# Ledger of designs, part 62: peptides against a protein of PDB entry 2AUS

Target 1, 323 residues: chain A of PDB entry 2AUS
Amino acid sequence: ADIKREVIVKDDKAETNPKWGFPPDKRPIELHIQYGVINLDKPPGPTSHEVVAWIKRILNLEKAGHGGTLDPKVSGVLPVALERATRVVQALLPAGKEYVALMHLHGDVPEDKIRAVMKEFEGEIIQRPPLRSAVKRRLRTRKVYYIEILEIDGRDVLFRVGVEAGTYIRSLIHHIGLALGVGAHMAELRRTRSGPFKEDETLVTLHDLVDYYHFWKEDGIEEYIRKAIQPMEKAVEHLPKIWIKDSAVAAVAHGANLTVPGIVKLNAGIKKGDLVAIMTLKDELVALGKAMMSTQEMIERSKGIAVDVEKVFMPRDWYPKLW

## One batch from the design tools (peptide; aimed at target 1 V100 L102 L150 E151)

Design b2_p25_7_s2 (made by RFdiffusion4, then SolubleMPNN; from b2_p25_7, 13 letters changed)
Fold by OpenDDE base, seed 5:
Structure b2_p25_7_s2 (fold): chain B 323 residues (1-323), chain A 25 residues (1-25)
Amino acid sequence: as target 1 above (323 residues)
Amino acid sequence: SAAEEERRRRRREKLERILRRLLEE
């Protein structure tokens, strides 16, 4: 999520009409909720699905979805996309994750050996999905981006770990325990990051949401519930972006594919087949789609389908039809 | 373990009961 992507400008003269659309920071509260994502601190105990159901009850919502399952016993960062934003979770599923884990060793191991062996688990690892996962139990590679040991107390090892999406920390700890020769198990786990969502001032509890909804509905105070809900655009910050002309927005909002003439600026390094966010010049999310061209092809070509539009988010009426 | 599943069930039921009370208040 922290990789700065270069922005290449294709049309430096393109302007946007301030009267069109609803920028993420200027949505009325009801519209903000309809296009919102909560950075939820999931409590230990409930399933991620139960928590989503409770958020729907708390906020009187018809639809919501989560950005990647946390096991019932696991706490921490669970992005929950609301109403019209519900399907933005597809952008979060492939995003990297960070956890803080407590590993308990089943025997005594010198601290130097613990540190050395855990460092060897940085990089590519082979994992088998747990029995209870909906994923086919095929062996697969996953990246461990980093392991940071926070504390070692005898047989207890507290560590931070950054991982590729769908890495099983329980399986990682089991393999570390095998490599140490004594065995190990996962005592505790907290997710501290899910793509662009982290432990920061935007992290809220289920209790906070109850209180903030009450302050809005009974006291007329919108500030708390507004701060507790992030714009859906937050959920795509980690994706490569393509910014489009005002004249192209309504067509894409109607489900038309993005053509090369509609592009104003784009991130470097887009490859054919990448998931991309189509944005307005006001940083509003129009749609998610599959890149049909590289960044270079989108710059060099004068015509053709740049993005196959898979999911529209923007309403059809926010921008005028200019075709 | 069955004991961990029971502890999780009790935690879910407790949280759901708290949230229901907070919504009825």
Scores: peptide ipSAE 0.028, ipTM 0.493, DockQ to the pose 0.040
OpenDDE base, seeds 1, 2, 3, 4: peptide ipSAE 0.018, 0.016, 0.019, 0.022; ipTM 0.590, 0.528, 0.526, 0.597

Design b2_p25_8_s3 (made by RFdiffusion4, then SolubleMPNN; its pose is not in this set)
Fold by OpenDDE base, seed 1:
Formats: sequence, structure tokens, C-alpha cells
Structure b2_p25_8_s3 (fold): chain B 323 residues (1-323), chain A 25 residues (1-25)
Amino acid sequence: as target 1 above (323 residues)
Amino acid sequence: MAAEEEEERRRRLFAERLAREEARR
């Protein structure tokens, strides 16, 4: 997931005005919150929706949304996008996930057999969505990127698993248990990664958010709440990026499609139909959109629609209208 | 009672195993 995408420069003479926009590192605290994403450690017990409602109450917010549901009993990484950043969760829904799971076997199995069978579940698997899922109950293929067995203790198997978005770990464990011949169930589950969000120094609890908001509002100390909230640009780090001229920013912020002349630099490997992040030269998120061209077509062509703009994030007034 | 106590025991053991794995990174 940490593959540094190659950056192709199309216009090496393009400069940016330092007076325009608000780079992620230069936002006033109120503006930082309005364009923020919390890397929340979701506790076990509450629904992801209840946790979002609590964050809205704690931080006195009008809007928030989460980057992909965790079941009530599941803990760990839940990205929560705030206020004007709420719709950045669209970038996180298709993102890969990592979990640590505790599988309990319903019979005794030799360790070598456990290791061999679990290795066979790396790659493409066929899953049926659970009855409670809003997803149509059709068989679908999902990728298991890796399985790492951490510990085997009799009938308990602790493992790390990297998966494609919408892979059901409970169903994976059920199928592993069938392949072992004894059956199994998911005893515990924690999400350790959701795209660019992982267990690191940015991971915060609901308790941390209460304290950090108090320190800001009552004591005037903004440092803690500033560190507890990531810029919305963090939520698009895993996407292919297109960086645009200052003269194109206001048009895209008004909902105009990105045309090829507006491109300064772009990531390699963009395909037609990919979700892309449109960025300023100061790494500010302008919009999300659908690529209408490949990277190669965006380099070779002098004109045409490069990106169909689906969601604008940047305010219309951060950059001047130059058209 | 016995099923809830066993679930709580598993939750505790899982948390202790996670903390050991985080300390190894």
C-alpha cells in the first residue's frame, strides 16, 4: 500500500502564489477542524454510527462521516471525516484494510496443517455477503493480499490479514475452519489499517478527544486537538494525484471539469475510470473526480477533459478566478 | 454467565496479545 507512485512533470516552469489557498500545515485551528479527519480507535461495543454521533457531540460538529463500517464488537482504526471534509470518506471506502483476528477452532488441528491451509487463502477468494449487509447477496471474488500467523495456541490462532475492501473476515475464518475440517469462528477482531490510516501516533480514543477539546476550549491550548485531527489530504494519500496550475484551481473549485492544459504534474499509472485526487501545487485537495484519460493520454494530448469532477472540497474563494 | 465469562476471558487474552504484537513493531 505504501508504493510511492512515480510523479511525471508536464510543466516544470509552473509556480504557485504563496498568498493563495491554505496548505494543510497552515490552516487556523477552526479551519483545520472543518477540513479534518480523525484516526479514531473505535472501542468495542458501540456501532460506527454511534461513535460518529459521539464525536459530533464532543467536538460540537454539524456533520461527520466514517471511512467504512466496523461491526459493534470490532475495535481499531475508524477514520472519521469532519464537517466540510465529511465526503472525503468516498476515497476510503475502496481502500484496502488490515486486521488482526483471533480465530477459535472447534477441534484440534496440527500446527503445520493450520499454517499450510491458511496459506492457501492468500489470493482470490469467493465470498457470500452476510444477510445483514446492505450489499446485494451475490457471490463475489475478493483479494486476500496476505495472511501472517502471529501466534498458535492450541485451538486459538492469532493472525494478521490484509484484504480488499469489503472482504468479510468472519466469512474468511468460517471457510478456513471448513478447510481444516473442524470448523472455526471469529472470536475477536481489530482493524489495524484503513488505507492511509494505521495504528500510529495519530490514533486517538474518544477519551483523548474529550480531553483535547477541553484543553482547547477551557485552557486555550490548541496543540493537542490540532495533532488529534489529520488534514483531509491524509484521506487521499493512497489515491493517484493530479497537480494543477493556480489558474485552474478556482474553476475546479466552482465544479468545472479539469482539462489537460491545467495539469502541471501527475502520478504514473492512472487508468480511465480511476478515482483521482486533484491537488494544488501546495498539496491542497481541490476535488475528487473520475479520470477520463490515462496518464499517457494526459501527457500526449494538448486538450480535452482529463477529470470529470465529482466532489469539490476547496472553497471557491481560496484561489482567485483567472478566467 | 459461563459463556459471558469465557467471552470476557478471550477479549482480555486478545488485548494482551495485541499489545505484545504492537510492542514488537
Scores: peptide ipSAE 0.115, ipTM 0.740, DockQ to the pose 0.775
OpenDDE base, seeds 2, 3, 4, 5: peptide ipSAE 0.029, 0.035, 0.000, 0.020; ipTM 0.595, 0.634, 0.295, 0.444; seed 5 fails the geometry check

## One batch from the design tools (peptide; aimed at target 1 D41 P44 T205 D211)

Design b2_p26_1 (made by RFdiffusion4)
Pose (drawn by RFdiffusion4):
Structure b2_p26_1 (pose): chain A 309 residues (1-127, 142-323), chain P 26 residues (1-26)
Amino acid sequence: ADIKREVIVKDDKAETNPKWGFPPDKRPIELHIQYGVINLDKPPGPTSHEVVAWIKRILNLEKAGHGGTLDPKVSGVLPVALERATRVVQALLPAGKEYVALMHLHGDVPEDKIRAVMKEFEGEIIQRKVYYIEILEIDGRDVLFRVGVEAGTYIRSLIHHIGLALGVGAHMAELRRTRSGPFKEDETLVTLHDLVDYYHFWKEDGIEEYIRKAIQPMEKAVEHLPKIWIKDSAVAAVAHGANLTVPGIVKLNAGIKKGDLVAIMTLKDELVALGKAMMSTQEMIERSKGIAVDVEKVFMPRDWYPKLW
Amino acid sequence: SEEEEEREFFKELKEEAEEQKERLEA
């Protein structure tokens, strides 16, 4: 997921006018929230659905959604997209996820076999692909390990299968997500407590600084997604519902294949929309016309890059 | 008050998440 993609510039002269839109990290606080995402450290106990409901109450929001469900007893990274950026969690499906898990073996098994069997579970699995498994600690029947997986991978099922392969059986004692696409345990990971307090600092004390840092621009959700940057003049057509045509492309990531989920970005690096690539990168460079992206969801409001009549 | 109780509830949940994180790091 976190492979740095090469950027290919097709129109080296394209410029963006500051009058239109906003750099993503410079939105007025209300707009920042309307188009924001929270990198939330979900506490054990509530369902992911309940956590989102609490967040909507705390922030007095109309809409919100999470990216990748965590079960009630699972803690960790739970991206919660807000308001107009609610559907941006779609961008996380192609990006992977990472967990730290505690596996309790129902029988004694030599460490040698445990490490050997765990390693064999990398690659593909049926219940999804397991990118990597790293054993952190093996203390008796308790195995602590870090695992990177494709989205939708049920870790409980993975541990159960490891138990079968070992014959002794296995139980998942606890699980914590450490990564969900570009969201990880860094300075942006916040708790529900921080969210409530920072909201009070803003609505009661008039200080926006803390609630601002607790909420990320929605562009964070597409950090690991192939991108196509378009001219200012092309943003309006897309923002108004048109698919993206090749003439509007300024630069794009290498490796884009037909059918790939892509993010359409302005030259300010704001998220305009998510869509499916109808052409490859090379075809987008060589061709002068045609639909480059079948737009599935538009995020940018019509007001930022307006059509003038 | 209701606000004080809600803040304390979410503080406790924060502590529980920290404890679980600490266990998994240990």

Design b2_p26_1_s1 (made by RFdiffusion4, then SolubleMPNN; from b2_p26_1, 15 letters changed)
Fold by OpenDDE base, seed 5:
Structure b2_p26_1_s1 (fold): chain B 323 residues (1-323), chain A 26 residues (1-26)
Amino acid sequence: as target 1 above (323 residues)
Amino acid sequence: SEKEKLLAELRELAERAAAVAERLRA
């Protein structure tokens, strides 16, 4: 998520009509909710599905989906995409995750040895998915991006860990315990980050949502519920982006593939096969798609399919047909 | 009411989340 991607401009003269679309910061409250994502502080106890069901009940929604399962006993950052934004969760599933974990060792180990062994788990690790996972129980590699030991108190090790999506922290702790020779288990786990969603001022509880919805519906105060819901565009901040001409927006919103002439600017480092976000010049999410060209090919070519559009989010009427 | 019961349950859940977060920040 934190990779600043260079922006390459293809058409520096491209302008956007301010009357078209609904920029993320200028949506009426009902429309903001329809295209919203909640950065939920999931409590320990309920499943991620139960929490989504409660959000739907609290906010009177027909549809919602979460950006990656947290186990019942795991708390913290659970992105919940609402209504028309529900399918934006597909952008969050492959996103990196951060956790804070409490590991309890089953024996005494010198602190220096704990630090040394945990450092060896940075990089590629081999994991077997748990029995309760919908994923086939095949051995697989996962990346541990970093391990930061926060505190060591005897047998209790508090640490922050950044991991590739679908890394099992319980399994990591088990393997660390084996490497230490004493065994270990996961005492507590909190997710502190899911792609662009982190512990910040946007993190809200289920209780907050109840209160904020009440303030809106009974008192007419929309400010709280507006702040509690992020625009769906937040859920794609970590993706490479392609910004398109106003004249191309309606076609893409109708499900047409993005062609090279429609591109105004794009991020560097797009590879063929990458998931990309197609954006307006007002930073509105039009669609998600698969890159059919690299950034370099999109710059050099005058024609061809740049993006195979997989999922449209923007309504067809936000921009006029200009073809 | 069912609403009051839900609110009480959600409050308890929020308090449990806060307690976990506090323990992991300390």
Scores: peptide ipSAE 0.274, ipTM 0.816, DockQ to the pose 0.889
OpenDDE base, seeds 1, 2, 3, 4: peptide ipSAE 0.022, 0.018, 0.017, 0.018; ipTM 0.549, 0.469, 0.518, 0.434

Design b2_p26_1_s2 (made by RFdiffusion4, then SolubleMPNN; from b2_p26_1, 13 letters changed; failed a check: too like the target's own chain)
Amino acid sequence: SEMEQLRERLRELAERSRAVKERLRA

Design b2_p26_1_s3 (made by RFdiffusion4, then SolubleMPNN; from b2_p26_1, 13 letters changed)
Fold by OpenDDE base, seed 5:
Structure b2_p26_1_s3 (fold): chain B 323 residues (1-323), chain A 26 residues (1-26)
Amino acid sequence: as target 1 above (323 residues)
Amino acid sequence: SEMDKLREELRKLAEESRRVKERLEA
């Protein structure tokens, strides 16, 4: 998520009409909710699906979806996309994750050995998905980006870990325990990051949502519920972006593929097959799609399909048809 | 300790969640 992507400008003269669209910071509260994502602090106990169902009841919503399952016992960062934004969770599935984990060792191990062995688990690891996963139980590689030991107290090891999407921390802890020769299990797990969503001022509880919705509906105070819901554009901050002309927005919003002439600026390092966010010049999310060209091809070519549009988010009427 | 802080935070979050569930089921 923190990779600064260079922005390459193709059309430095392209302007945007301020009367068109609804920038993320300028949506009426009802529209903000319709295109919102909650950075939920998922409690331990309930399933991610139960929590999503409760959010729908609390906020009187028809649809919602989560940005990657947390097990019942696992707490912390669960992005919940609302209503028209529900499908934006697709952008969060491949995103890196961070956790704080408490590992309990089944025997005594010197602290120096704990530190040395855990450092060896940074990099590529081989995992088999657990039985209860929706993923086929095939051996696969996953990346551990970093392990930071926070505290060691006898047999208890508290650590921060950054991992590739679909890395199983319980399995990692099991393998660390085997490498230490004593065995280990996961005592506690909290997710502290899911792509652009982290533990920050945007993290809210179910209790917060109950209170904030009440303040809005009964007291007419919108401020709290507005702050508790992030714009859907937050959920795509980590993706490579392509910014398009105002004249191209309505076509893409109608489900047309993005063609090269519609591109104003784009991130460097887009490869064919990458998931990309199509943005307006006001940083509104129009659609998600699959890149059909590299960044270089999108710069050099004058025509052709740049992005195969998979999921439209923007309403068809926010921008005029200019064709 | 950081372990004790984490355990206490999780306890509070679990308790608040139970109260929310009870209010929604009433």
Scores: peptide ipSAE 0.381, ipTM 0.894, DockQ to the pose 0.105
OpenDDE base, seeds 1, 2, 3, 4: peptide ipSAE 0.268, 0.253, 0.364, 0.025; ipTM 0.839, 0.830, 0.888, 0.624

Design b2_p26_1_s4 (made by RFdiffusion4, then SolubleMPNN; from b2_p26_1, 13 letters changed)
Fold by OpenDDE base, seed 1:
Structure b2_p26_1_s4 (fold): chain B 323 residues (1-323), chain A 26 residues (1-26)
Amino acid sequence: as target 1 above (323 residues)
Amino acid sequence: SAMEALRAALKELAEAAKAVKARLEA
C-alpha cells in the first residue's frame, strides 16, 4: 500500500502568488511535454534503450530517459521521462517494483507444496546479480514484500511478486525451483508497478503514442497526448516532500541549498540522508535533494541547511528573486 | 486462463511494437 505520509504544517499563514510558476495542471501542452513522464507499456523484444530512442523519434524530442531497465524479453511498466524531466527517473530507481511472473517447473510438484515453499520466499532473500548486470557480482540481501499465486496449471505457476529495487525475479524463480527439488525457469515476466507508476488508465503503448502525436500535429487535438503524458511530479509521489515559501523557490532553482526558514510544511518520518522532493505550495517540483536533518529537527530548529540540493528541475525564472 | 490471456496480450503487444518499428524505419 502507498503509505500516506502525514503532513506537518510549520507555517499555516504562508500564501502563494497565483501568477508565479506553472502548476502541473496548468502547463501549456509544449511545457507539459518538456516536464513529462510517460507510463509506457514496454513491449517484449526491444531493449529499454531502443524503446526510449523510438519515443524520442515519435515525439520529436532531444532527450529522454527511463525509470529502470527492463530486459528485452520483459514487458510492462517503464516510466520514460522527457526532456527537462529526464533526470527525475533517478527518483524511481530505489522504488519498489511489482511483477507478474510465469514460472515453469521442471518436474511434478503437489500444489500444496508449491504454495508452502513459495510462501517461505516472502521476506529477506540472498541473491547474486546475473553476469549481464552492470552491478558487481557480490552476494546481497533483498526483500520480497509479498508473493501472491494467481494460477497453478500442472508445472506452470503464475504469480504476483512485490520486491525491493534490484531484486532479480529470474534468480528468485531459480531458487524456488531448487527448494521444490525439481528446478524451475522464468517463462514470462511483466512489470506491473514501478513506484507510483502501475497498470492503470495512464499506461500507454508505443502505438498509442504514434496515434496521439498525429492527432495533435495533424488534427490539432492535444487531449490524447496530454493524457498520455504525466507531469514529472508523478515520478516523485512516493518520496517524502518538503513544501517551501515562494521567497525560497528562486534560490533553490538557482541551486542553493534549502534552509529551515524556507519550509512551510513537510512530511513526517524524514530521516537524515533520505532523498526528498522540494515542492512549491502549488505542488510543483523544484528540486531533489538529500535531507540533512530529520523531520523533527526541521520543525524544532530555526536555522541551518535542511536539504542539500542535488538536482534542480524548475527553471530559474518561474519565481522571482526575493533576496 | 490467466496464463493464456497474459500470453495473448504479450503477443499482441510484441506485434504492435514491430509495426511501430517498421513505420519508424520506413
Scores: peptide ipSAE 0.425, ipTM 0.903, DockQ to the pose 0.105
OpenDDE base, seeds 2, 3, 4, 5: peptide ipSAE 0.412, 0.411, 0.417, 0.413; ipTM 0.898, 0.897, 0.901, 0.897

Design b2_p26_2 (made by RFdiffusion4)
Pose (drawn by RFdiffusion4):
Structure b2_p26_2 (pose): chain A 309 residues (1-127, 142-323), chain P 26 residues (1-26)
Amino acid sequence: ADIKREVIVKDDKAETNPKWGFPPDKRPIELHIQYGVINLDKPPGPTSHEVVAWIKRILNLEKAGHGGTLDPKVSGVLPVALERATRVVQALLPAGKEYVALMHLHGDVPEDKIRAVMKEFEGEIIQRKVYYIEILEIDGRDVLFRVGVEAGTYIRSLIHHIGLALGVGAHMAELRRTRSGPFKEDETLVTLHDLVDYYHFWKEDGIEEYIRKAIQPMEKAVEHLPKIWIKDSAVAAVAHGANLTVPGIVKLNAGIKKGDLVAIMTLKDELVALGKAMMSTQEMIERSKGIAVDVEKVFMPRDWYPKLW
Amino acid sequence: KTKIEEFKEKSEKLEEELEEVLEKLE
């Protein structure tokens, strides 16, 4: 997921006018929230659905959604997209996820076999692909390990299968997500407590600084997604519901294949929309016309890059 | 502390903070 993509510039002269839109990190606080995402450290106990409901209540929001469900007892990274950026969590499906898990073996197994068997579970699995498994600690029947997986991978099922392969059986004692695409345990990971208090600092004390840092621009959700940057003049057509045509492309990531989920970005690096690539990167460079992206969801409001009559 | 003990402490700290949030949401 976190492979740095090469950027290919097709129109080296394209410029963006600062009058239109906003750099993603410089939105007025209200707009920042309307188009924001929270990198939330979900506490054990509530369902992911309940956590989103609490966030809507705390931030007095109409809409919100999470990216990748965590079960009630699972803690960790839970991206919660807000308001107008609610559907941006779609961008996380192609990006991977990472967990730290505690596995309790129902029988005694030599460490040698445990490490050997765990390694064999990398690659593909049926219940999804397991990118990597790193054993952190093996203390008796307790195995602490870090695992990277494709989205939708049920870790409980993975541990159960490891138990079967060992014949002794296995139980998942605990699970914590440490990564969900670009969201990880860094300075942007916040708790529900921080969110409530920072909201009070803003609505009661008039200080926006803390609630601002607790909420990320929605562009964060597409950090690991292939991108196509378009001209200012092309943003309006897309923002108004048109698919993206090749003439509007300024630069793009290498490796884009037909059918790939892509992010359409302004030259300010704001998210305009998510869509499916109808052409490859090379075809987008060589061709002068045609639909480059079948737009599935538009995020940018019509007001930022307006059509003038 | 062992890595397993340190891992379990993260969840305990979140549970303590969640109790304070539930009181405020009342």

Design b2_p26_2_s1 (made by RFdiffusion4, then SolubleMPNN; from b2_p26_2, 9 letters changed)
Fold by OpenDDE base, seed 2:
Structure b2_p26_2_s1 (fold): chain B 323 residues (1-323), chain A 26 residues (1-26)
Amino acid sequence: as target 1 above (323 residues)
Amino acid sequence: MSLIEEFRKKFEELEEKLEKVLEKLE
């Protein structure tokens, strides 16, 4: 569930100058690309790195990065952050994921037993990372948020699964197969969600990108490529937000920590240590940082460091220095 | 078409589209 975070207003009189910054919806096409994220439908076959390399070639980009590796054989939602937005993908690494998986059972199992056993895998599971993962092969807990069986056809089980980041669906299927007593393997896997990115109208193929870039460069039609690229702010929608005064933006854009007086409004439920997005009043991403206070502390205190700024995205010149 | 068949078809369609992209990049 997209947990709608409550917004607490600290300064109801704070205004923003419409001449400053570049709101996500008002960026010129070149700037939109520079601060863009593609919701790519990754094809099966290539690595996520190969796909990123192709996007860079197709769109004539210097830099790009992906929001969490999909294995070569896995298709679907791969957020690809572009140019100045490249590092926003770090906000997507801890984000929940959804998959649709086809599991093949190695024996006959009654449907009722399949359903019962798969339901037992909702919640906390113990996994061992695959041998080929760069992650140390230590047993770790992961959350399975939900399992939804879509179809059962004999030994084939199609299901939707919501999981904590870094849950291995192949390992989940293996354990389900063991619990069923017959064994199982993953036949096919598609990622249908990565945080705020999902299968929707924003999902585009490499083929779409080729065509849309051509329409822009040769025909002067920017509409398609504009729609194919999401603003970088999309990649932080799932994070708790803090909105700041215009007078605080330039300082944060220069790498200064956010202090309590700069806060206009903020989401409820921020805890110390949380990753937060620092936003302008125009919903522009200024920076990512670590909360040094809770929401309650940010409301009650008149001074102090609210956010330790870790990564700046906004250019230093979008807002004037007002200090 | 079953959901399983539709799911498999999506993989095939994406593979075919990838081939077309590779042809354009060569």
Scores: peptide ipSAE 0.493, ipTM 0.919, DockQ to the pose 0.916
OpenDDE base, seeds 1, 3, 4, 5: peptide ipSAE 0.486, 0.482, 0.487, 0.490; ipTM 0.919, 0.916, 0.919, 0.919

Design b2_p26_2_s3 (made by RFdiffusion4, then SolubleMPNN; from b2_p26_2, 11 letters changed)
Fold by OpenDDE base, seed 4:
Structure b2_p26_2_s3 (fold): chain B 323 residues (1-323), chain A 26 residues (1-26)
Amino acid sequence: as target 1 above (323 residues)
Amino acid sequence: MSLIEEFREKNRELEEKLKKVLEKLK
């Protein structure tokens, strides 16, 4: 479960000007697309890059990026960030993932033994990344948060699995098969969650995008394409947040580091080195950055660099320069 | 249908929808 992070208020009197910025729910359709993320249901067959290329063709976009590669044969949740939001995908790379997997056993195993052995794979597992991964091929530990067996039919085992980012389900299934003594392989795999993106009403197909874009361009109906695209702020929902004063927004939008006096409220549990989202009081994403202080230090200190700003998303002109 | 059958069917449906998209993109 996304543990709702506690919000600590530093300045309870801080107000925001309603005339400044563009809240996620109030963006004109063109601006919404420029700062959008699609929760795509990736079909099996194409690469994640091919799918991104098709989205750019369908929606007439210059730039897009995906929130973590799915293998060609893998279907399901692929966040695709659009245009000016493209760089927000970096927030999704470290996010937890959920899959539904069909494992095929190479021999007959009693159901009770399947259940018992699969339960032992909850927790920490040792994996080696495959050759094709962009990740250095070193042995590494990964967390399996949960395994839920959905159905067992002879040698076919359907299960849900929650995992740390960069856990290889194919490798997990291989190791389960070895532990069962008969061997196993991954028959099918679907990603059902990538951080804040899941199988819900926001999940859309490439077919939906074709139709929704047509309805907008030919029929003037923006509703469908608007619903098919999530605001970029969705892609940072899982991150700890720091909300800043209106007077600090333009400086951060220009790439200035966030200093402690600019903070209005923040999530509890921020540690030094954490990736954090810098937000306006209207829940607009200004920037991503690295926390230079803990939450406690940001509360107790009156000055200093709170966040090293790494990636600005907000345009420089949405808020006035007040410095 | 079993959950396994439904799971497999979902992937087939996505493949069929993809074919239709690729036809529209020609």
Scores: peptide ipSAE 0.551, ipTM 0.941, DockQ to the pose 0.917
OpenDDE base, seeds 1, 2, 3, 5: peptide ipSAE 0.546, 0.551, 0.549, 0.550; ipTM 0.940, 0.940, 0.940, 0.940

Design b2_p26_2_s4 (made by RFdiffusion4, then SolubleMPNN; from b2_p26_2, 10 letters changed)
Fold by OpenDDE base, seed 2:
Structure b2_p26_2_s4 (fold): chain B 323 residues (1-323), chain A 26 residues (1-26)
Amino acid sequence: as target 1 above (323 residues)
Amino acid sequence: MSLIEEFREKSRELEEKLKKVLEKLK
């Protein structure tokens, strides 16, 4: 479940100037692309890097990056951040993932036993990263949030699985097969969710992007390409947020740390050390940073550094310097 | 179709669409 974070208002009188900034819904198409994220339906076959290279070619972009590698044979949700938004993908790396997987069993197993054993894999599991992983091959724990069996057809088991970032579904299936006593392999895998990005109306193919870019450039029709690209703010929806005064925006956009007086409202449950999104009152992403205080400390204190600003996204000129 | 068949078909459709994209990018 998307945990709805409570919003605590610290300054109920804080207003925002409508002339400053570019809210996600009001960006000109060129600016929307510069601060965009595509919810791409990655086809099976190509690497995530090849797909990003093709998107750059299709959309005539200098930079793009993806929100967590999908293996060549894996399809589905690949967030691709564009241009100035490229670094926002770092917010998606720690985000939970969902997959639909087809597991093939190497022997006959009663359906009741399949269901019982797969339920035991909900919770904490021990995994070894695959050989081709850039991650050191140390045993590590990962969380399986849920397993939902969708269909069982003899030796074929289709299931949905929600997992902690960096859980290897291939390894999970291997261990399920061992626990069943017959062995198993991953026949097919699709990612259906990466944090806030899921299989929904925002999911687009490379083919869609080719056509939508053509409609914009040749026919002047912006609607399709605008809908195909999400604002970068979508890539931080799963993070705790801190909303700041207009007077604090330019300083943060220049790389200054957020101080407590700049806070208008914030999510409940922020802990020291959490990755947080610093937002304007128009829900524009200013920066990502590390919380230096809890939510409670940010409410109770009158001064101090609330957020250590790590990555600025907002241009320095969207808001005036009011300091 | 079974859910398994529909699942496999989605992958095939994406592979076919990819071929068309690669033709347009040549």
Scores: peptide ipSAE 0.583, ipTM 0.947, DockQ to the pose 0.939
OpenDDE base, seeds 1, 3, 4, 5: peptide ipSAE 0.575, 0.582, 0.582, 0.576; ipTM 0.946, 0.947, 0.947, 0.946

